# Designs tried in a protein design run: peptides against a protein of PDB entry 4N7V. Part 148

Target 1, 222 residues: chain A of PDB entry 4N7V
Amino acid sequence: TLRSITSPLVAHRLKPIRQKTKKAVVSILDSEEVCVELVKEYASQEYVKEVLQISSDGNTITIYYPNGGRGFPLADRPPSPTDNISRYSFDNLPEKYWRKYQYASRFVQLVRSKSPKITYFTRYAKCILMENSPGADFEVWFYDGVKIHKTEDFIQVIEKTGKSYTLKSESEVNSLKEEIKMYMDHANEGHRICLALESIISEEERKTRSAPFFPIIIGRKP

## One batch from the design tools (peptide; made by RFdiffusion4, then SolubleMPNN)

Design b2_p24_4_s1 (from b2_p24_4 with E1D E3I E5K E13K E16K F22Y)
Fold by OpenDDE base, seed 3:
Structure b2_p24_4_s1 (fold): chain B 222 residues (1-222), chain A 24 residues (1-24)
Amino acid sequence: as target 1 above (222 residues)
Amino acid sequence: DEIEKEREEELEKELKELDEEYFS
């Protein structure tokens, strides 16, 4: 099943973006829908041959072939659907489209990992919890130049000197120099606070059922 | 700002890697 290889993408609260690659253009629209345009080149002109338009919650996929399958010249936005539109649910998406959906999902997840959900200013650092899930990325930018980037898989440290390294186990974290441990302790505290705030704010958002509360900024740079 | 620029550069790099993975 498609669900065994990927989850429905989630594009809520993401800013509009349009990114061109060699064979595809991926867009997040103002509506927070995601469009994958499959591109082919003919006589030095790029044409959109196929479009997957995915709902913001990832559960609905609309597929169409511009200009009766002949393709539409690549422009600054996806071509509008006209005729021969197919609509699928996530669980009913034909297997031939699974790889393209997975591509869109991976793209959205990447964008989410670079999209601030909570920004928290401490006495020593700017902390940022990102939108990706599960295990959101967490960045700590210390005002003195140290940076810590936490992901589900690793922790990257950039020291004042520009020296950088990656930690992938608790053992490696425990082997850090004492001065670096101080930064790590602060980063971990900021992370804990951001996760707590996320939980509290999300609960209030659920109760209110109004405009999104995120992204949110707590505090200010000293 | 510099932080936003860095994130955009990282995104572009990782997107290129993703393109190679799916379309090469």
Scores: peptide ipSAE 0.540, ipTM 0.938, DockQ to the pose 0.789
Fold by OpenDDE base, seed 4:
Structure b2_p24_4_s1 (fold): chain B 222 residues (1-222), chain A 24 residues (1-24)
Amino acid sequence: as target 1 above (222 residues)
Amino acid sequence: DEIEKEREEELEKELKELDEEYFS
C-alpha cells in the first residue's frame, strides 16, 4: 500500500513555494495544496503533461492532464485542471502515482523541517522548533556563533571555530567536551520548553477552533 | 535576518539533493 511507503503529506501553515527541476515542478500553493507538475520538453519549450494536485492534508489527490494530454506550456503556476480529471483518496491512489506522491510528501516534509513553528529567544540563543513531524527539527542559534541542529536522527554541532560534526548516538553526545555540553544543555532546555509550549498552544487551539496560532515567536533577541 | 537566509540556503541545497534523487 501507499501507506506502507509514506504517510499523507501535511502542508498546513506552509508558505507558498515553487521548485523547478528538469522533469518536474513542485509547488505549495496559497491554498496550501501541493502540486507536482510533470514536465516534458518539445522543441525547446517545456510543457506540463501531468499534474498531481494534493490537498493540504494529503488525503485527496486530483490528477489531470492539461490540454487533453497534449500539455500546456510551463508557466509560473500550475495549469488549470482540464475536463479529464481524476480524483483519488490517499488509500485509493493508483500505484503508478505512488512515486510522485512520495516525492511530494518528502518535499513537503523537507520544507516543514525548515519552517519555523515556534521561535523562542533565550538569553543566549534563538531557538526554533520546526513544523515537521514526528520528531520536529530543532535549531539553536547561539548569539556567539555556535549552532546546534537536532533532528530525529542526529544532532549537528557547529562550533565557534566553524568546526562541524554530527552526533548519532547518546554515547557520542556523552563524549562531548565540557564546553560543548553547556551549549547542548541549553539547547535541550530550549527544546523542552518549545515542546511544552507546542503542546499547550495546540490544546488551546483545539479548544477554540479559531485561526491557527502557529507560527509563534516567544521573547525577543536581547 | 541572517539566520533565515542561512536556513533558506540550506533548504535550497537539500531540495536540490531531493530533486537529484528523484529526477536525475
Scores: peptide ipSAE 0.544, ipTM 0.938, DockQ to the pose 0.823
Fold by OpenDDE base, seed 5:
Structure b2_p24_4_s1 (fold): chain B 222 residues (1-222), chain A 24 residues (1-24)
Amino acid sequence: as target 1 above (222 residues)
Amino acid sequence: DEIEKEREEELEKELKELDEEYFS
């Protein structure tokens, strides 16, 4: 099943973006829908042959073939669906589209990993909790030039000298130099605080049913 | 800011890599 390969993408709170490549254009729209436009070149003109439009919650996929499948000239936005339209739920998406959906999902997840959800300024660093899940990326930019990037899979450290290394286990973390451990401790504290605030804010957001509270900025650079 | 710019550059790089993975 598609679900065994990927989860439904989630594009909520993401800013619009349009990424063009030679063979495709992927967009997050103002509506927070995700569009994958498959592009083919013919006679020095690019045409959109197929469009996958995915709902912001990833559960609905609308597929259409512009201009009766002949293609529509590539523009600054996806072509409007006019004919040859099919609508699928995530669980009913034909297998032939799974790879394209997976691409869209990976695209969104990548964008989410670079989309600030909480920005928290400490005495020593700018901390940023990102939108991706599970295990949101957490970046700590120390004002002295040290950077720590935490992901679900690894921790990347960039020292003042520019030396960069990746930690993938607790043993490696425990083997850090004492100076770096201090940065790591601060990063972990900032991370904990951001997660706590995320929880509290999300709960209030749920209770009030208000407009999204995120992204949020806490404090300011000293 | 400078941090945001750097993150955007990283995103662009990683997006290109993703595109190459799926469409090359």
Scores: peptide ipSAE 0.546, ipTM 0.939, DockQ to the pose 0.863
Fold by OpenDDE base, seed 2:
Order: sequence, then structure tokens, then C-alpha cells
Structure b2_p24_4_s1 (fold): chain B 222 residues (1-222), chain A 24 residues (1-24)
Amino acid sequence: as target 1 above (222 residues)
Amino acid sequence: DEIEKEREEELEKELKELDEEYFS
């Protein structure tokens, strides 16, 4: 099943973006929908031959072939659907489109890992919790030049000297020098606070049924 | 700001790597 390969993508709160390659163009639209345009070149002109338009919650996929499959000239936005439109749910998507959906999903997840959800300024650092899930990326930019980047899989440390290393276990974290542990302790506290705020704000958002509260900024640089 | 610029540059790099994986 498609679900065994990937979960439905989630593009909520993401800013519009358009990424072009030789063979495809992928976009997040103002509507927070995701479009994959398959591109072919003919006589030095690029044409969009196939479009996958995916809803912001990833559950609906609309597929169409511009100009009866002859293609539509590549432009600054996806071509509008006209005729021969197919609409699928996530669980009913034909297997021939699974790889393209997976690409869109990974694209969105990558964008989410670089999209701030909560920015929190402390006395010593700018802390940023990102939109990706599960295990959102967390960045700590210390004002003195130290950087800590936490992901679900690892912790990257960049010291004042520019020395960079990656930690993948608690044992490695425990083996850090005392001066680095101080930065790690601060980063962990900032992370805890951001996660707590995320929970509280999300609950208030649910209760009020208002426009999205995120992204949010707490404090400002000293 | 500078931090946002750096993050955008990282995103662009990783997007290119993803594109190569699927469309090379």
C-alpha cells in the first residue's frame, strides 16, 4: 500500500515555494496545496505533460494531463485543470503514481524541517522549533557563535571555532566537555519550553477555532 | 536575517539532492 511507503503529506502553514528541475517542477501554492508538474522538452521548449495536485492534508490527489496529454508550455505556475481530470483519495491512488507522491511528501517534509513554528529568544540564544513531525527539528543559535541542531536522529554541534560534530547517542552526549554541556543544557531547556508552549498554544487554538496561531515569536534578541 | 538566509540556502541544497535522487 501507499501508506506502507509514506504518510499523507501535511502542507499547512507552509509558505508558497516553486522548485524547478530538469524533469519536474514542485510547488506549494497559496492555497497550501502541493503540485508536481512533470516536464518534457520538445524543440527547445519545456512542456508540462502531467500534473499531480495534492490537497494540503495530503488525502486528495487530483491528476490531469494538460492539453489532452500533448502538454502545456511551462509557466510560473501550474496549468489549470481542464478536461480528463481524475480524483483519488490517498488510499485509492494508483500504484503508478506512488513514487511521485512520495517525492511530493519528502519535499514537503524537508520544507517543514526548515519552517519555523516557534521562535524563542533567551538571554543567550535564538531557539527555533520547526514544523516537521514527528520529532520536529530544533535549532539553537547562541549569540556567541555556538550552534546546536537537534533532529529526531542526531544532534549536531558547531563550536565557536567552527569545529562541527554529530552526536547520535546519550553516551556521546555524556562524553562532551563541560563547557559544551553548558550549551547543551541551555538548548535542552529551550527545547522543553518550546514543546510546552506548542502544546498550550495548540490547545487554545483548538478551543477558539480561530485562524492559526503559528508561527509565533516569544521575546526578542537582547 | 542572516539565520533565515542560511536556512534557505540549506533548504535549496537539500532540495537539489532530493531532486537528483528521484529524477537523475
Scores: peptide ipSAE 0.538, ipTM 0.938, DockQ to the pose 0.864

Design b2_p24_4_s2 (from b2_p24_4, 7 letters changed)
Fold by OpenDDE base, seed 5:
Structure b2_p24_4_s2 (fold): chain B 222 residues (1-222), chain A 24 residues (1-24)
Amino acid sequence: as target 1 above (222 residues)
Amino acid sequence: DEIEKEREEELKKELKELDEEYFS
């Protein structure tokens, strides 16, 4: 099943983006829907042959073939669906579209990993909790030039010298130089605080049913 | 800010890599 390969993408709170490649254009729309436009070149003109439009919650996929499958000239936005339209739920998506959906999902997840959800300024660093899940990326930009990037899979450290290394286990973390451990401790504290605030804010957001509270900025650079 | 700009550049780089993975 598609679900065994990927989860439904989630594009909520993401800013619009349009990424063009040679063979495709992927967009997050103002509506927070995700569009994958499959592009073919013919006679020095690019045409959109197929469009996958995925709902912001990833559960609905609308597929259409512009201009009766002949293609529509590539523009600054996806072509409007007019004919040859099919609508699928996530669980009913034909297998032939799974790879394209997976691409869209990976695209969204990548964008989410670079989309600030909480920005928290400490005395020593700019901390940023990102939108991706589970295990949101957490970046700590120390004002002295040290950077720590935490993901679900690894921790990347960039020292003042520009030396960069990746930690993938607790043993490696424990083997850090004492100076770096201090940065790591601060990063972990900032991370904990951001997670706590995320929880509290999300709960209030749920209770009030208001407009999204995120992204949020806490504090300011000293 | 400078940090945001750097993050955007990283995003663009990683997006290109993703595109190459799926469409090259």
Scores: peptide ipSAE 0.561, ipTM 0.941, DockQ to the pose 0.840
Fold by OpenDDE base, seed 2:
Structure b2_p24_4_s2 (fold): chain B 222 residues (1-222), chain A 24 residues (1-24)
Amino acid sequence: as target 1 above (222 residues)
Amino acid sequence: DEIEKEREEELKKELKELDEEYFS
């Protein structure tokens, strides 16, 4: 099943973006929908031959072939759907489109890992919790030049000297020099606070049924 | 700001790698 390969993508709160390659163009639209345009070249002109338009919650996929499959000239936005439109749910998507959906999903997840959800300024650092899930990326930019980047899989440390290393276990974290542990302790506290704020704000958002509260900024640089 | 610019550059790099994986 498609679900065994990937979960439905989630593009909520993401800013519009358009990424072109030789064979495809992928976009997040103002509507927060995701479009994959498959591109072919003919006589030095690029044409969109196939479009996958995916809803912001990833559950609906609309597929169409511009100009009856002859293609539509590549432009600054996806071509509008005309005739011969197919609409699928996530669980009913034909297997021939699974790889393209997987690409769109990974694209969105990558964008989410670079999209701030909560920005928190402390006395010593700018802390940023990102939109990706599970295990959102967390960045700490210390004002003195130290950087800590936490992901679900690892912790990357960049010291003042520019020395960079990656930690993948608690044992490695415990083996850090005392001066680096101080930065790690601060980063962990900032992370805890951001997660707590995320929970509280999300609950208030649910209760009020208002426009999205995120992204949010707490404090400012000293 | 500078931090946002750096993050955007990282994003572009990783997007290129993803594109190569699927469309090379």
Scores: peptide ipSAE 0.562, ipTM 0.942, DockQ to the pose 0.864
Fold by OpenDDE base, seed 4:
Structure b2_p24_4_s2 (fold): chain B 222 residues (1-222), chain A 24 residues (1-24)
Amino acid sequence: as target 1 above (222 residues)
Amino acid sequence: DEIEKEREEELKKELKELDEEYFS
């Protein structure tokens, strides 16, 4: 099943973006829908031959072939759907489209990993919890130039000297120099706070059913 | 700010890598 390969993408709260490759253009629209445009070149002109338009919650996929399958010239936005439109649920998406959906999903997840959900200024750093899930990325930009980037899989450290390294186990974290441990401790505290705030704010958001509360900024640079 | 610009650059780099994985 598609679900065994990827989860439905989630594009809520993401800013619009358009990324062109040789063979495709992927976009997050103002509507927070995700579009994958498959591009072919004919006579030095690029044409969109197929479009996958995915709902913001990833559960609905609309597929159409512009201009009756003849393609439309590539433009600054996805072409409008034609009369030949197929609509699928995530679980009913034909296998032939799974790779394209997977790409869209990974694209969105990557964008989410770089999209601030909570920005928290401490005395020493700008902390940022990102939108990706599970295990949202967490960045700590210390004002003195140290950077710590936490992901679900690793922790990257960039020291004042520019020395960069990646930690992939607790043992490696425990082997850090004392001076770096201080930064790590601060980063971990900021992370804890952001996660706590995320939980609290999300709960209030659920209760009020109002406009999204995120992204938020807490504090200010000293 | 500078941090946002750097993050955007990182994003562009990683997006390129993703694109290469699927379309190169």
Scores: peptide ipSAE 0.564, ipTM 0.942, DockQ to the pose 0.824
Fold by OpenDDE base, seed 3:
Structure b2_p24_4_s2 (fold): chain B 222 residues (1-222), chain A 24 residues (1-24)
Amino acid sequence: as target 1 above (222 residues)
Amino acid sequence: DEIEKEREEELKKELKELDEEYFS
């Protein structure tokens, strides 16, 4: 099943973006829908031959073939759907489209990992919890130049000297120098606070059912 | 700001890697 290889993409609260490759263009629209345009070149002109338009919650996929399958000239936005439109749910998407959906999903997840959800200023650092899930990326930018980047898989440390290294286990974290542990402790505290705030704010957002509360900024740089 | 610029550069780099994985 498609679900065994990827989850439905989630594009809520993401800013519009358009990324072109040789064979495809992927976009997040103002509507927070995601479009994958498949591109072919004929006589030195690029044409969009197929479009997958995915809903912001990833559960609905609309597929169409511009200009009756002949293709539409590549432009600064996806061509509008007209005729011969197919609509699928995530669980009913034909297998021939799974790779394209997976690409869109990974693209969105990557964008989410670089999209601030909560920005929290402490006495010593700017902390940023990102939109990706599960296990959102967490960045700590200390005002003295130290940076810590936490992901689900690793922790990257950049010291004042520019020295950088990656930690992938608790053992490696425990082996850090004492001065670096101080930064790590602060980063972990900031992370805990951001997760707590995310929970509280999300609950209030659920109750209110109005405009999104995120992204949010707490505090200010000293 | 500088932090935003750095994130954009990282995003571009990782997107290029993703593109190579799926389209090369």
Scores: peptide ipSAE 0.567, ipTM 0.943, DockQ to the pose 0.813

Design b2_p24_4_s3 (from b2_p24_4 with E5K E9K E16K E17K F22Y)
Fold by OpenDDE base, seed 2:
Structure b2_p24_4_s3 (fold): chain B 222 residues (1-222), chain A 24 residues (1-24)
Amino acid sequence: as target 1 above (222 residues)
Amino acid sequence: EEEEKEREKELEEELKKLDEEYFS
């Protein structure tokens, strides 16, 4: 099943974006829907041959072939569906479209990893918790120029000198110089606080059923 | 603002990798 390969994508709270590659254009719309436009070149003109439009919760997929499959000239937005439209649920999506759905899902996950959910200013750094899941990316921009980027898979450190390295285990973290450990300790504390705030704020959102509280900014640069 | 520009650049680079992976 498609579900065994990927979960439904989640594009909530993401800003509109349109990214063109060689073979496709992928967009997040104002509606938070995701569009994948498959592009072909003919006579030095790019045409959209196929469009997958996916709902913000990933559960509904609308597929259409512009201009009866002849293609529509690539523009600044997806072509409007006018003919030959098919609508599927996530669990009923034909297998031939699974790879393209995965592409859209991976794109959304990537955008989420670059989308601030919580920004927290400390005395020493700007801390940012991102929207991606299960383990959200966490960035710490120290005001003195040190940067720490935590992902589910690694920790990247950029020192004042511009020296950059990646850590993938606790042993590597423990082998750091004492000066760097101080930055890491601060980053970890900021991370803990952001995760705690995320939990508390999410619970309040659930209770009030109000507009989204995220993204949120705590404090300001000193 | 500077970090936002950096993240946008990283996004574009990673998207190119995805394109190669799915459409090569």
Scores: peptide ipSAE 0.511, ipTM 0.936, DockQ to the pose 0.793
Fold by OpenDDE base, seed 1:
Structure b2_p24_4_s3 (fold): chain B 222 residues (1-222), chain A 24 residues (1-24)
Amino acid sequence: as target 1 above (222 residues)
Amino acid sequence: EEEEKEREKELEEELKKLDEEYFS
C-alpha cells in the first residue's frame, strides 16, 4: 500500500514556494495545497505534461493532464485543471502515482524541517523548533557564532572557527570538550522549553478552535 | 536573515538530490 511507503503529507502552515528542477516543479500554493508539475522539453520549450495537486492534509490527490495530455507551456504557476481530471483519496491512489506522491511528501517534509514553528530567544541564542515530525529539527544559533542543529538522527555542531562535526551517539556527545558541552546544555534547555511550549500551545489551539497560533516567536534578540 | 537564507540554499540543494533520486 501507499501507506506502507509514506504517510499523507501535511502542508499546513507552510509558506508558498515554487521550486523547479530538471524534470519537475514542486509548489506549495497559497491554499497550502501541493502541486507537482512533471516537465518535458520539446523544441527547446518546457511543457507541463502532468500535474498532481495534493490537498494540504495529503488525503486528496487531483491529477490532470494539461491540454489533453499534449502539455501546457511551463509558467510561473501550475496550469489550471481544465480537462483529463481524476480525483483520488490517499488510499485509492493508483500505484503508478505512488512514486510521485512520495516525492511530494518528501519535499514537504524537507520544507517542514526548515520551517520555523517556534522561535525562542534566550540570553545567548536564537532557538528554532521546526515543523517536521516526528522528532522536529531544532536549531540553535548562538550570538557568538556557535551553531547547533539537532535532528532525530544526529547533532551537528559548528564552532566559532567554522569547524563542523556531526554527533550520532550519546557517547560522542559525552566526549565533547567542556566548552562545547556548555553550548550543548543550553541548546538542550532551549529545546526542552520549546517542546513544552509546543504542547501547551497546541492544546490551547485545540480548545479554542481558533486561528492557528503557530508560528510563534517567544522573546526577542537582546 | 542569515539563517533563513542558509536554509533556503540547503533546501535547493537537497531538492536537487531528491529530483535525481526520483527522476533519473
Scores: peptide ipSAE 0.512, ipTM 0.937, DockQ to the pose 0.791
Fold by OpenDDE base, seed 3:
Structure b2_p24_4_s3 (fold): chain B 222 residues (1-222), chain A 24 residues (1-24)
Amino acid sequence: as target 1 above (222 residues)
Amino acid sequence: EEEEKEREKELEEELKKLDEEYFS
């Protein structure tokens, strides 16, 4: 099943974006829908031959073939759906579209990992919890130039000198120099606080059922 | 903003890898 290889994508709260590659253009629209435009080149002109439009919650996929399948010239936005539109639920999506859906899902997850959900200013750093899940990325930008980037899989450290290295195990973290451990301790504390705030704010958001509370900024740069 | 520019650059680089994975 499609569900065995990917989950429905989630594009809520993401800013509009349009990214072009050689064979595809992927967009997040103002409506927070995701569009994958499949591009082919004919006579030095690029044409959109197929469009997958995915709802913001990933559960509805609308597929259409511009200009009766002949293609529509690539523009600054996806072509509007006209006739011969197919609509599928996530669990009823034909297998021939699974790879394209997976591509869209991976793209959205990547964008989410670069989209601030909570920004928290401490005495020493700007901490940022991102939108991706599970295990949201967490960045710490120390005012003195040190940077720490935590993901579910690794921790990247960038020192004042620009020296960069990646840590993939607890043993490597424990082997850090004492000076770097101080930055790591601060980063971990900021991370804990952001996760706690996320939980509290999400609960209040659920109760009010009003406008989204995220993204949110806590504190200010000293 | 320097942070936003850096994240945009990283996004473009990772998207290139993703494109190669799915369309090559």
Scores: peptide ipSAE 0.512, ipTM 0.936, DockQ to the pose 0.779
Fold by OpenDDE base, seed 4:
Structure b2_p24_4_s3 (fold): chain B 222 residues (1-222), chain A 24 residues (1-24)
Amino acid sequence: as target 1 above (222 residues)
Amino acid sequence: EEEEKEREKELEEELKKLDEEYFS
């Protein structure tokens, strides 16, 4: 099943973006829908031959072939669907489209990993919890130049000297120099706080059914 | 802001890798 390969993408709260490759253009629209445009070149002109338009919650996929499948000239935005339109649920998406959906999903997840959800200023650092899930990325930008980037898979440290390294195990974290451990401790505390705030705010959103509270900024730079 | 520009750069680099994975 598609679900065994990827979860439905989630593009809520993401800013619009358009990324072009040789073979495709992927976009997050103002509507927070995600579009994958498959591009072909004919006579030195690029044409969009196929479009996957995915709902912001990833559960609905609209597939269409612009200009009756003849293709539509590549523009600054996806072509509007006119004919040859098919609509699928996530679980009913034909297998031939799974790879393209997976690409869209990974694209969105990557964008989410770079999209601030919570910005929290401490005495020593700017902490940022990102939108990706599970295991959201967490960045800590210390005002003295140290940077810590936590992901689900690793922790990257950039020291004042510019020395950069990646930690992939608890053992490596435990082997850090004492001075670096201090930064790590602060980062971990900021991370804990951001996660706690995320939980609280999300619960309030659920209760009130109000407009989204995220992204938020907590505190200010000293 | 410095970190925003850096994140944008990192995003671009990672997107490039993703594109290479799927379309190269």
Scores: peptide ipSAE 0.516, ipTM 0.937, DockQ to the pose 0.809

